# Ledger of designs, part 118: peptides against a protein of PDB entry 3B8E

Target 1, 230 residues: chain A of PDB entry 3B8E
Amino acid sequence: PFLIFIIANIPLPLGTVTILCIDLGTDMVPAISLAYEQAESDIMKRQPRNPKTDKLVNEQLISMAYGQIGMIQALGGFFTYFVILAENGFLPIHLLGLRVNWDDRWINDVEDSYGQQWTYEQRKIVEFTCHTPFFVTIVVVQWADLVICKTRRNSVFQQGMKNKILIFGLFEETALAAFLSYCPGMGVALRMYPLKPTWWFCAFPYSLLIFVYDEVRKLIIRRRPGGWVE

## One batch from the design tools (peptide; made by RFdiffusion4, then SolubleMPNN)

Design b2_p19_2_s1 (from b2_p19_2, 17 letters changed)
Fold by OpenDDE base, seed 1:
Structure b2_p19_2_s1 (fold): chain B 230 residues (1-230), chain A 19 residues (1-19)
Amino acid sequence: as target 1 above (230 residues)
Amino acid sequence: FEERALALLEEALKRIEAA
């Protein structure tokens, strides 16, 4: 997100506080939950065919898979960001290069895509309005990530949702998202303004995409053990 | 709902600027 912010010179889609909330609030509990997840029976039983090469390949493939999932998460967040800004009159193309004027306190006549002038205050409101939905989008996408990370090869439908810690993690991150989105004062304290309930659904296509992607990946792995997709 | 949300946002921003 931050790299795209710099490269595209767009208004900041995700604030520092929001990033911290993701890292500490939404990633930590899930990570712990995964640590307590019983290792997939096939992972535990399968001796590495070649401990040196297969481990390296597997680590690279895992890293690539997580990288790809992370990119999909970011895309989901940016989608939500662009939709919110578009609803407020700022089309994605108009946001390109706008950051300099956007962040300038002395410019109070920044025009949107429809010629409406926005004060600095109004711009910051809409910017901060994007932070909460972006965060919520990440949380919703992380639901899929957590679920898919339970298994490396088996389908989620086969492994099931038996890990109570995982369920707790999903609940905790959702509760945190709801708290940050709707608790009075969070806009002032964390620059996370209240979210319309409809925005929770903006992430669902991306969550589904990740889920489908991983299930397809796992299906390929099951059908072709030792393939490049492992 | 949108107007109320905007009003809340404006109020929040005014508080931030006053702080």
Scores: peptide ipSAE 0.000, ipTM 0.251, DockQ to the pose 0.034
Fold by OpenDDE base, seed 5:
Structure b2_p19_2_s1 (fold): chain B 230 residues (1-230), chain A 19 residues (1-19)
Amino acid sequence: as target 1 above (230 residues)
Amino acid sequence: FEERALALLEEALKRIEAA
């Protein structure tokens, strides 16, 4: 997210408070939850591999998979950001290079894609309106990420949802997202303005994409043990 | 990299608040 902000010079899509809530609020409980997950049934039955070569390959593949999931999460957040700005008159192409004028409090006549002029205060309201949906999008995508992390090879449908701590983590993330999105005063205190309920659905295609991606990956691993996808 | 990105973002926010 931050690299796109620098390269494209777009208005800030994600606030510092939102980043802190992701890193400290939403990731800690899920990480603990995964430590209590039951061992995958196929891992316990597998003969020990060569500990030097196979460990390195597995670590690289896991790292690449997490990197790809993180990229899909970021894309989901940016999609929501661009949709909100487009609804307010700022098309994605018009946002390129706009940050300098956007952040200047002395410029009160920044034009949108339709020639409407926006004051500094109006622009900041729209910017902060994007922070909450970006956060909510990440939380919704993290639901899929947490569920798929339960197993390396088995389908989620085969492993099931037996870990009560993981379920609690999903509810905690959702409750935090709802609190930050709808609690009065969050716009002033945390620069997170209220979210339209419809914006929760913007993340669903990306959550589904992660789920489908992981199920396909696991299917390939099951069909071709020892392949490049493990 | 994330810590540096956060630090840069905090610095940018401080500049915006100071302006």
Scores: peptide ipSAE 0.005, ipTM 0.269, DockQ to the pose 0.026
Fold by OpenDDE base, seed 2:
Structure b2_p19_2_s1 (fold): chain B 230 residues (1-230), chain A 19 residues (1-19)
Amino acid sequence: as target 1 above (230 residues)
Amino acid sequence: FEERALALLEEALKRIEAA
């Protein structure tokens, strides 16, 4: 997220403190919970052909999967960010290169895509309004991602939700998201202004798409063992 | 804090690009 902010010179979609809250608060507990997930029956049945190479390949595949998950989370967050800014008059194309003027306190006539002028204070309110939904979007996407990551090949419906630690992690993550979104003072402390409850659902289509994509992926892996998708 | 963090990152990126 932060790299895209720099490269595209768009207004800051997610604050550094919020990123830290994600990494330490929302990502850590779920990640730990996955370590306690029961080994997939298929993984246990396959004797490693070569323990060294198969372990390395598996670690690479896991690393790629986590990298992909992170990218998907970022895409979901940016989608929400662009939707909110578009609803406030700033179309995505107009945001490109706008950062310099956006962050300048002395420029109070930054025009949106419709010619409306925005003061510095108004712009910062909109920016901080984006931080909370971006964060919440990541949390909602993580619900799907964590459920998906429980198994490599088996469907979630086959494996079930047996890991109580993962379930606890999901609730903890959700509770943290609610706390950061609605607790008084978070706008000042974390630059996260309260969001409308409707924004919690903005990421749901994305989470569903990820879930469907992974179930399809797993189905393909089950039908074609050793395919390029594995 | 955000502005400082951003400034530091921009400086770091400029150094990487210059190298």
Scores: peptide ipSAE 0.000, ipTM 0.241, DockQ to the pose 0.016
Fold by OpenDDE base, seed 3:
Structure b2_p19_2_s1 (fold): chain B 230 residues (1-230), chain A 19 residues (1-19)
Amino acid sequence: as target 1 above (230 residues)
Amino acid sequence: FEERALALLEEALKRIEAA
């Protein structure tokens, strides 16, 4: 988020504190939960891998897959950000380079894509309105990420949701998102204005996309063991 | 490395907020 903020000079899509809440709050319990996930029924039946060659290849493939998922997650957040700004009159193209004028307290006539003038206070309200749904979008996408990370090869439907710690992680992440979104004072403390309930659903297509992507990947791995996708 | 990057980012943001 911040790299795009700096490079594109767009209004800040997500506050620093919210990013810290994602990295430390939402990711910690899920990461721990994966350590307690039951081994796939087929993993222990595999022949010993060559510890030198097979480890490096697998680490690269895993890192690439997680990198791709992370990119999709970021795209989901930015999509929500751009939708909110567009609904408030700021089209994505108009946001490019706007940061300097957007953040200037003395400029009270910043025009939107439709020629409407926005005061500094109005702009900051819109900016802070984006923070909460961006955060929630990340959380909702992380649900899918956490679920798909349970297994390397087996479908989620085959492995099931047996890990109670993983389920707890999903609830904790959701509870944190709800707390940050609706608790009084979060607008001032975290620059996260209250979220309309409808924005929770904006992330669902991306979560579904990640889920489908991973299930297809796992299906390919099952059908073609030792392929380039594994 | 990520912690250092985050710390630098926080410091930068604090400077922007103080500005």
Scores: peptide ipSAE 0.000, ipTM 0.247, DockQ to the pose 0.027; fails the geometry check

Design b2_p19_2_s2 (from b2_p19_2, 15 letters changed)
Fold by OpenDDE base, seed 4:
Formats: structure tokens, C-alpha cells, sequence
Structure b2_p19_2_s2 (fold): chain B 230 residues (1-230), chain A 19 residues (1-19)
């Protein structure tokens, strides 16, 4: 999100507070929960890892986790961001390069895609209106990410949901998202304005996409052991 | 590089909006 903010010079899609809430609030407990995940049913039947040759984290795992899954997550967030801004009169194409004028408090006549002028205060309200839905979108996408990270090769349907700590993590991040979205005063304190309940569903296609992608990947791995997708 | 990236992004977004 922040990289695209810099590269595209768009209005800030995700605030620093929301990023902090993701990194410390929504990601921490789920990440810890993975340490308590039960061994994949086929792992114990495999030969022990050679610590000299078999790295736990290799370029392939990095590419899969941060490259592919991370891109889908980012796309989900940006989709929500662009939809909200479009609903407020700012089409995606118009946002490109707008950041400089958007963040200038002395410019009170920034035009939207339809020629409507927006004051600095109005623009910041719209920006902060995007932060909460973007955050919630990330949380919803992270549900799928957390679930798919349970296994390397087995389908989620094969491994099941036996890790109670992982389940707790899913509830915790959801509860945090709900708290930040609906607790009175969050708009003032955290610049997270109240979320329309409909925005919770905006990320669902992307969560499904991640899930389907990973299941297909795992299916390919099962059918073609030692393939480039493993 | 940033200018090129912006132009490419504009093109991509335009294509998405037209689709």
C-alpha cells in the first residue's frame, strides 16, 4: 500500500495507525498461532530436512508468500480504496499524481473527476473514510492467508482446522477490526471513521481468490511433486 | 522511473475502467 502511495502519488490509502494495527494487532496473534499448528499429515512421513541444503525459507517461499499472496492482498485493499474514492467522485485515473495537491492544506479547490471542488477538510474526511475499509479489507484477506499458511502441500480440507490458537487469532483480529471500525471516538483518536457494514464484504472476492489460488497451487504440488510451485 | 510507472499505471487503470 505505501509503495503504491509513493510510486503513483495517490492519496494515502492506508494510514500509519492502521498499518500499525495490522502489524501489531491483526498479524501478531495469527502469526504466533502458526507456531502451534499441527504438523502436516504427510510431513512426518518425509525424510528429515537436510539443514545444509534445505532452507526453511528459500527464494521460492519468499516469492510465493510475499510476491503472489502479498500482491493479491494489496489488490484487495486497493480495490476497496478505489471503490470508496470513486463513490465520492474520485475515479482511479484522477487519483494518479493527485497526492501533492491533496495533501496541501492551502488548496481548497481540488477538483474531483466530475469537476466538484473539495476543500482540504473534505478531502481528509474522504481519505480517513478509506482507512477503515482498507484495514478491514486487509483483515478479511488475512483470514484466507492465515488459513492457507497452515499447510504447504495438503489442502485445508485435508488438514482441517484443529489449531485452537489459530481460530482464536481469527476471532481476535476480527474483534479488533470491529472495535476500531465501530467504537465511538475512533474517528477522532485514530482517524478511522465508521465503516458501513457492506464494506466487510468488499474483500470477500479476494479472500476467495487467495483461497482458490492456494488450493490450486497445492493441488498442482500434489500432482507434480518437485514442481516450481512447491 | 516514477513518471514511467505513473504512465503505465494510468494506462492500466484506464483499461480497467473501460472494461
Amino acid sequence: as target 1 above (230 residues)
Amino acid sequence: VEKRALELLKKALKLIEEA
Scores: peptide ipSAE 0.000, ipTM 0.184, DockQ to the pose 0.016
Fold by OpenDDE base, seed 1:
Structure b2_p19_2_s2 (fold): chain B 230 residues (1-230), chain A 19 residues (1-19)
Amino acid sequence: as target 1 above (230 residues)
Amino acid sequence: VEKRALELLKKALKLIEEA
């Protein structure tokens, strides 16, 4: 997100506080929960890996897969961001290069795509209004990420949702997202303004996309053991 | 209670930012 912010010179889509909430609040507990996940039923059936050939390929493939998932996750966040700004009169094309004027406290006549002038305060409210939905989008996408990370090869439907700690992690991150989105004072404290419940659904297509992507990936791995997708 | 929770969260976040 921050790279696109710099490159495109758009208003900041995700604040530092929201990033920290993701890293500490929504990623840590799920990550710990995965440590308690039951081993895949097929792990013990795998032949010993060749430590010289299989390790490097697998690390690259894992990094690529997680990189791709991370890109889809970021895309979901940006989609939500652009939709919110568009609903407030700022079309995506108009946001390009707008950051300098957007962040200038002395410019109170920044025009939206429809010629409406926005004060600095109004712009910052809109910017901060994007932070919460972006965060929530990440959380919803992380549901899929957490679920798919349970297994490398087996389908989620085969492994099941038996890990109570994982379920707790999903609940915790969702509860945290709800708390940050709806608790009074979060707008002042964390620059996370209240979220319309409808915005929770903006992430669902991307969560589904990640889920489908990973299930397809795993299906390919199961059908072609030792392939480049492993 | 919400205000206290918010303050605690702010403190936690500040500690993380300083970390």
Scores: peptide ipSAE 0.000, ipTM 0.235, DockQ to the pose 0.043; fails the geometry check
Fold by OpenDDE base, seed 5:
Structure b2_p19_2_s2 (fold): chain B 230 residues (1-230), chain A 19 residues (1-19)
Amino acid sequence: as target 1 above (230 residues)
Amino acid sequence: VEKRALELLKKALKLIEEA
């Protein structure tokens, strides 16, 4: 998110508070829940890792975590951001380079894509209106990310959803997201303005994409052990 | 614990903004 913010000079898509809510609020319980997941049925059939040659975190794991899944999460958040700004009159092309004027409190006549002028206060309301849906989009995508992390090779359908702590984690992060999004005073307190319930559905295609992508990846690994996808 | 952490974080962020 920050790299695109700097390179494209767009209005801030994700606030510092929302980032902290993700890192400390929504991710902690789900991550701990994975420690209670049942081992895959084939784990004892795998050869032991060579501690001298095989890294615990290999390039494939880094590519999956940061290069693939992280990029899909970011795309989901930015999609929601651009849709909200477009609904408020700011088309994606018009946002390029707009940050300088957007963040200037002395400029009260910033024009949107349709020639409507926006005061500093109005612009900041729209910006903060984007932060909450971006956050919620990440949480909804994290549902898929957590579920795919249950297994390395087996399908989620083979593993099942027996981990009650993981299920609790999914409810906890969702409840926290709903609380931060709809609790009165969060707009003033955390700059997280309430979102329309319809914005929760904007992330669903990306969650489905992550799930399908990982299931296909795991299917390839099962059919071709030792391949480039493992 | 999370609520207290969020309140502390909010106080810290407010201090940074005022700073």
Scores: peptide ipSAE 0.000, ipTM 0.327, DockQ to the pose 0.041
Fold by OpenDDE base, seed 3:
Structure b2_p19_2_s2 (fold): chain B 230 residues (1-230), chain A 19 residues (1-19)
Amino acid sequence: as target 1 above (230 residues)
Amino acid sequence: VEKRALELLKKALKLIEEA
């Protein structure tokens, strides 16, 4: 989010404090919960890794975690951001390079895509209105990410949802997201204005996409061991 | 599939970096 904010010179899609809430608040308990996941049914049938040659974190894992899933997560957040700004009169093309004028307190006549002028205060309200939905979108996508990370090869349907700590992590993450989105004063403290409940559903297609994508990937791995998908 | 997905992701990342 912050890189695109700098490169595209768009209005800030996600606040720094909100990013910290994701990194330290919503992600920690879910990540720890994976340590308590049951071993896959076939784990003892796999040869042990060679500790001298086989890295714990390989290029495939980095590609999957930070590449594919992280990208889909970012796309989900940005989709929500662009939808909100478009609903407020700012089309995605118009946002390119707008940051300089957007952040200038002395410019009170920034035009939207329809020629409507926006004051600095009005622009900041719209910007901060984007932060909460972007955050919630990340959380909803993280549900799918956490669930798919339960297994490397087996389907989630084969593994099941027996890890109570993981289930607790999903509830904690959701409760924290709801707290940050709806608690009075969060708009002032975190620059996160209250979220319309409808925006929670904006991320669901992306969460489903991640889930389906990973299940298909795992299915291919099971059907073609040693393929280019592993 | 991972290689193609990685390529697509690299392309998407590049588009995001270029955006």
Scores: peptide ipSAE 0.000, ipTM 0.226, DockQ to the pose 0.020; fails the geometry check

Design b2_p19_2_s3 (from b2_p19_2, 15 letters changed)
Fold by OpenDDE base, seed 3:
Structure b2_p19_2_s3 (fold): chain B 230 residues (1-230), chain A 19 residues (1-19)
Amino acid sequence: as target 1 above (230 residues)
Amino acid sequence: SEERALKLLKEALELVERA
């Protein structure tokens, strides 16, 4: 999120402290949980590519957990960010290069995509309104991603939710999201304004699409082993 | 190819986290 903020010069989608909460609070326990997940028989039978680096956890599981999940989380968060800003009159194309004027306290006539003028205070309210939904969207996407990453080939419905550590991770993420979203003072401390309950559901269609996509992918892998989808 | 892509993505993300 921060890199895109700098490169695209868009309004800050997520605060630095909130990013740290994601990295340390929401990502660590789920990542550990995947190491203790009951792997598929085909994953367990695969010899490590490098015994020195691939000691306890299969490289594929690590790559899925840290690579694919991270990318999908970022995409989900940015989706929510752009939706919120668009609802407030700022279309994605208009946000490109806007940061300089957006962050200038002396410019009180920044125009949105519809020609409406926004004061500095109004802009910052909208910016901080994006932070909480962005974070919550990441958590909701993580629910789906963690579930689908349990297996390489088998459906989630076949393996089930047997890992208690994974369930604990999901609970911890949800509790942290609720705390950061609704605890008094978070708006000042983390620049995360209280979340409207409706924004919890913004990520659900996205998570569902990912879930369906992954189940279809796994189905194809099962039907055509060694295909291009692997 | 997907495995390699995911590995590269992981490495890239780790670099971003360190920056």
Scores: peptide ipSAE 0.000, ipTM 0.275, DockQ to the pose 0.023
Fold by OpenDDE base, seed 1:
Structure b2_p19_2_s3 (fold): chain B 230 residues (1-230), chain A 19 residues (1-19)
Amino acid sequence: as target 1 above (230 residues)
Amino acid sequence: SEERALKLLKEALELVERA
């Protein structure tokens, strides 16, 4: 998110506080939950054919897969960001290069895509209004990510959600997202303004996309063991 | 109490950000 912020010079879609909330509040518990997940039987029982080369290849492939999932997560967040800003009059194309004027406290007449002028305060409110949905989007997408990371080759439908710690992690991150979204004072304290409940659903297509992506990936791995997708 | 908790959370997050 921050790279796109710099490159495109758009208003900041995800604040540092929200990033920290993701890292500390959303990612940590799920990561712990995965550590307690029983390794998939195929992972535990499969001896590396070539310990040196296969390990390196597998690490690269895992890194690529997680990188791809991360990109889909980011895409989901940005989608939500652009939708919210568009609903407030700022079309995506208009946001390009707008950051400099957006962040200038002395410019109180920044125009949206429809010619409406926005004060600095109004702009910051709408910017911070994006932070919460972006965060929530990440959480919702992480539901799928966390579930799919439980297995390497088996379908989620085969492995199931038996890990109570995983369920707790999902609950915790959701509760945190709800708390940050709706608790009074979060807008002032964390720059996370209240979110309409409908925005929780904006991430669902991307969660589904990740889920489908991973299921397809796993299906390919099952059909072609030792392929480049493993 | 809620405002205090939020303030403390903010301060904690700021500390983490500075680290």
Scores: peptide ipSAE 0.000, ipTM 0.337, DockQ to the pose 0.039; fails the geometry check
Fold by OpenDDE base, seed 2:
Formats: sequence, structure tokens, C-alpha cells
Structure b2_p19_2_s3 (fold): chain B 230 residues (1-230), chain A 19 residues (1-19)
Amino acid sequence: as target 1 above (230 residues)
Amino acid sequence: SEERALKLLKEALELVERA
């Protein structure tokens, strides 16, 4: 998120403190929960063949677990960010390079995509309105990602939700998201303005799409072991 | 007291964002 902010010179989509809350509050517990996940039966039954290939498989699994989750979370967050700004009159293309004028307190006539002028205060309200739903979107996407990452080949329906730590992590991150979104003073303290309940559902289609995609992927892997999809 | 705490927190956050 921060890299895109710098490169694209867009308004800040997510505050630094919110990022810290994600890293320490929402990412840590799920990561720990995954460490305690029971190994998939198929992984445990395979004797370590070649240490190089097994290391590669493990590195791929780690890359999927950490790299893909992070990318999907970022994509989900940015999707929500762009939706909110578009609803407020700022189309994604118009946001490119806008940061300099956006953050200037002396410019009170920044135009949106429709020619409406926005004061500095109005712009900051919209910016801070994006922080909370960005965070919540990450949490909602994490629900799907964590469930998906439990197994490599087996369906979620086959493996089930046996890891109590994972279940606890899902509830904990959801509770934290609710707390940060609705606790009085969070708008002032964390620049996270209160979230309309409807924004909790903004990420759901995206999470569902990922879930369906992964189930299809796993189905293909089960039908064609050793394919390029693995 | 709560407003002061929020103000202090805001100032601290602004300092962190500037660093």
C-alpha cells in the first residue's frame, strides 16, 4: 500500500498506524495459527524424496502463504479504496499524481472527476473514511485466505475447521476490526473514521471469488496430480 | 482527560508519521 502511494502519488489509502495494527493485530495471530495447523495428510505420507525438490515445494508453499496472501489483501484493500473514492467523485485515473495537491492545505479547489471542487477538510474526511474500510477489507479477505491456506489439495469442506487456534484468530481479528471501526475516538486517534456496516460486505464478492478460484484449483490438482497448476 | 489523551495520541501519531 505504501509503495503504491509513493509510486502513483495517490492520496494515502492506509495510515501507518493502521498498517501497524494489521501487522501486529491481524496478521500475527493468523500466522501463528497457520503454524499450528495440522499438516495435510498427503504431505505427511510422502517420504521426503529429494531434499532440493522438497525444499522447493516448501518454499512455494511459504511463498503462497505469505506472498499471495499479502498481495490479495493489498488488492482487496485497494479495490475498496478505489470504490469509496469513486463514489465520492474521484475516479482511479484521476487520483494519479493528485497527492501533491491533495495534501496541500492551501489548495481548496481540488477538482474531482466531475469538476466538483473539494476543500482540504473535505478531502481529508474522504481520505480518513478510506482507512477503516481498507483495514476491514483486509480482515475479510484474510478470512478466505486463511481458510484456503489450510490445505494444498484438499477442499475446505473435506479438511474442515479443526484448528481451534485458527478459529480463535478469525474471531480475534474480526473483533479487533469491529473495535477499531466503531470505538469512539478512533477517528481522532488512528484516523480511522467510523465505518458504515455496508462496507463490511464490500470485500465479500472478492473473498468469494478467491475461495471459488482456489477450490477449482484444488479440484484440478486432485484430478491431475503433477500439473502446472500445482 | 479523555480529550487530552486523544490529543496526546494524535500528536504521537503525527510524530511517527513524520519519522
Scores: peptide ipSAE 0.000, ipTM 0.310, DockQ to the pose 0.030
Fold by OpenDDE base, seed 5:
Structure b2_p19_2_s3 (fold): chain B 230 residues (1-230), chain A 19 residues (1-19)
Amino acid sequence: as target 1 above (230 residues)
Amino acid sequence: SEERALKLLKEALELVERA
């Protein structure tokens, strides 16, 4: 997210508060929950062919998979951001290079894609309106991420959801997202303005994409043990 | 402690924005 912000010079899509809520609020409980997840039955029984090389390959592939999931999460957040700004009159192409004028408090006549002029205060309201949906999008996508992290090879449908701590983590993330989105005063205190309930659904295609991606990956691993996808 | 941390964070953010 930060790299795209710098390269494209777009208005800030994700605030510092939202970043902290993700890093400290949403990731900690899930990470702990995964430590208590039951080991996949096939992982514990399979002896590595070469303990040195096979471990390194597996660690690299896991790291790549998490990197790809993180990219899909970021894409989901940015999609929501661009949709909200487009709904408010700022098309994605018009946002390129707009940050300098957007953040200037003395410019009160920034034009949108339709020639409407926006004051600094109006622009900041729209910007802060994007922060909450971006956060919520990440939380919704993290639901899929947490579920898929339970196994390396088995389908989610085969492993099931037996870890009560993981389920608690999902509820905690959702409750935090709801609190930050709808609690009065969050717009003033944390620059997270209220979210329309319809925006929760913007993340669902990306959650589904992560789920499908992981199921396909696991299917390939099951069919070709020791392949490059492990 | 969390409220204090949030307040400190808000103050730090305001300082960065003024910077």
Scores: peptide ipSAE 0.006, ipTM 0.329, DockQ to the pose 0.033

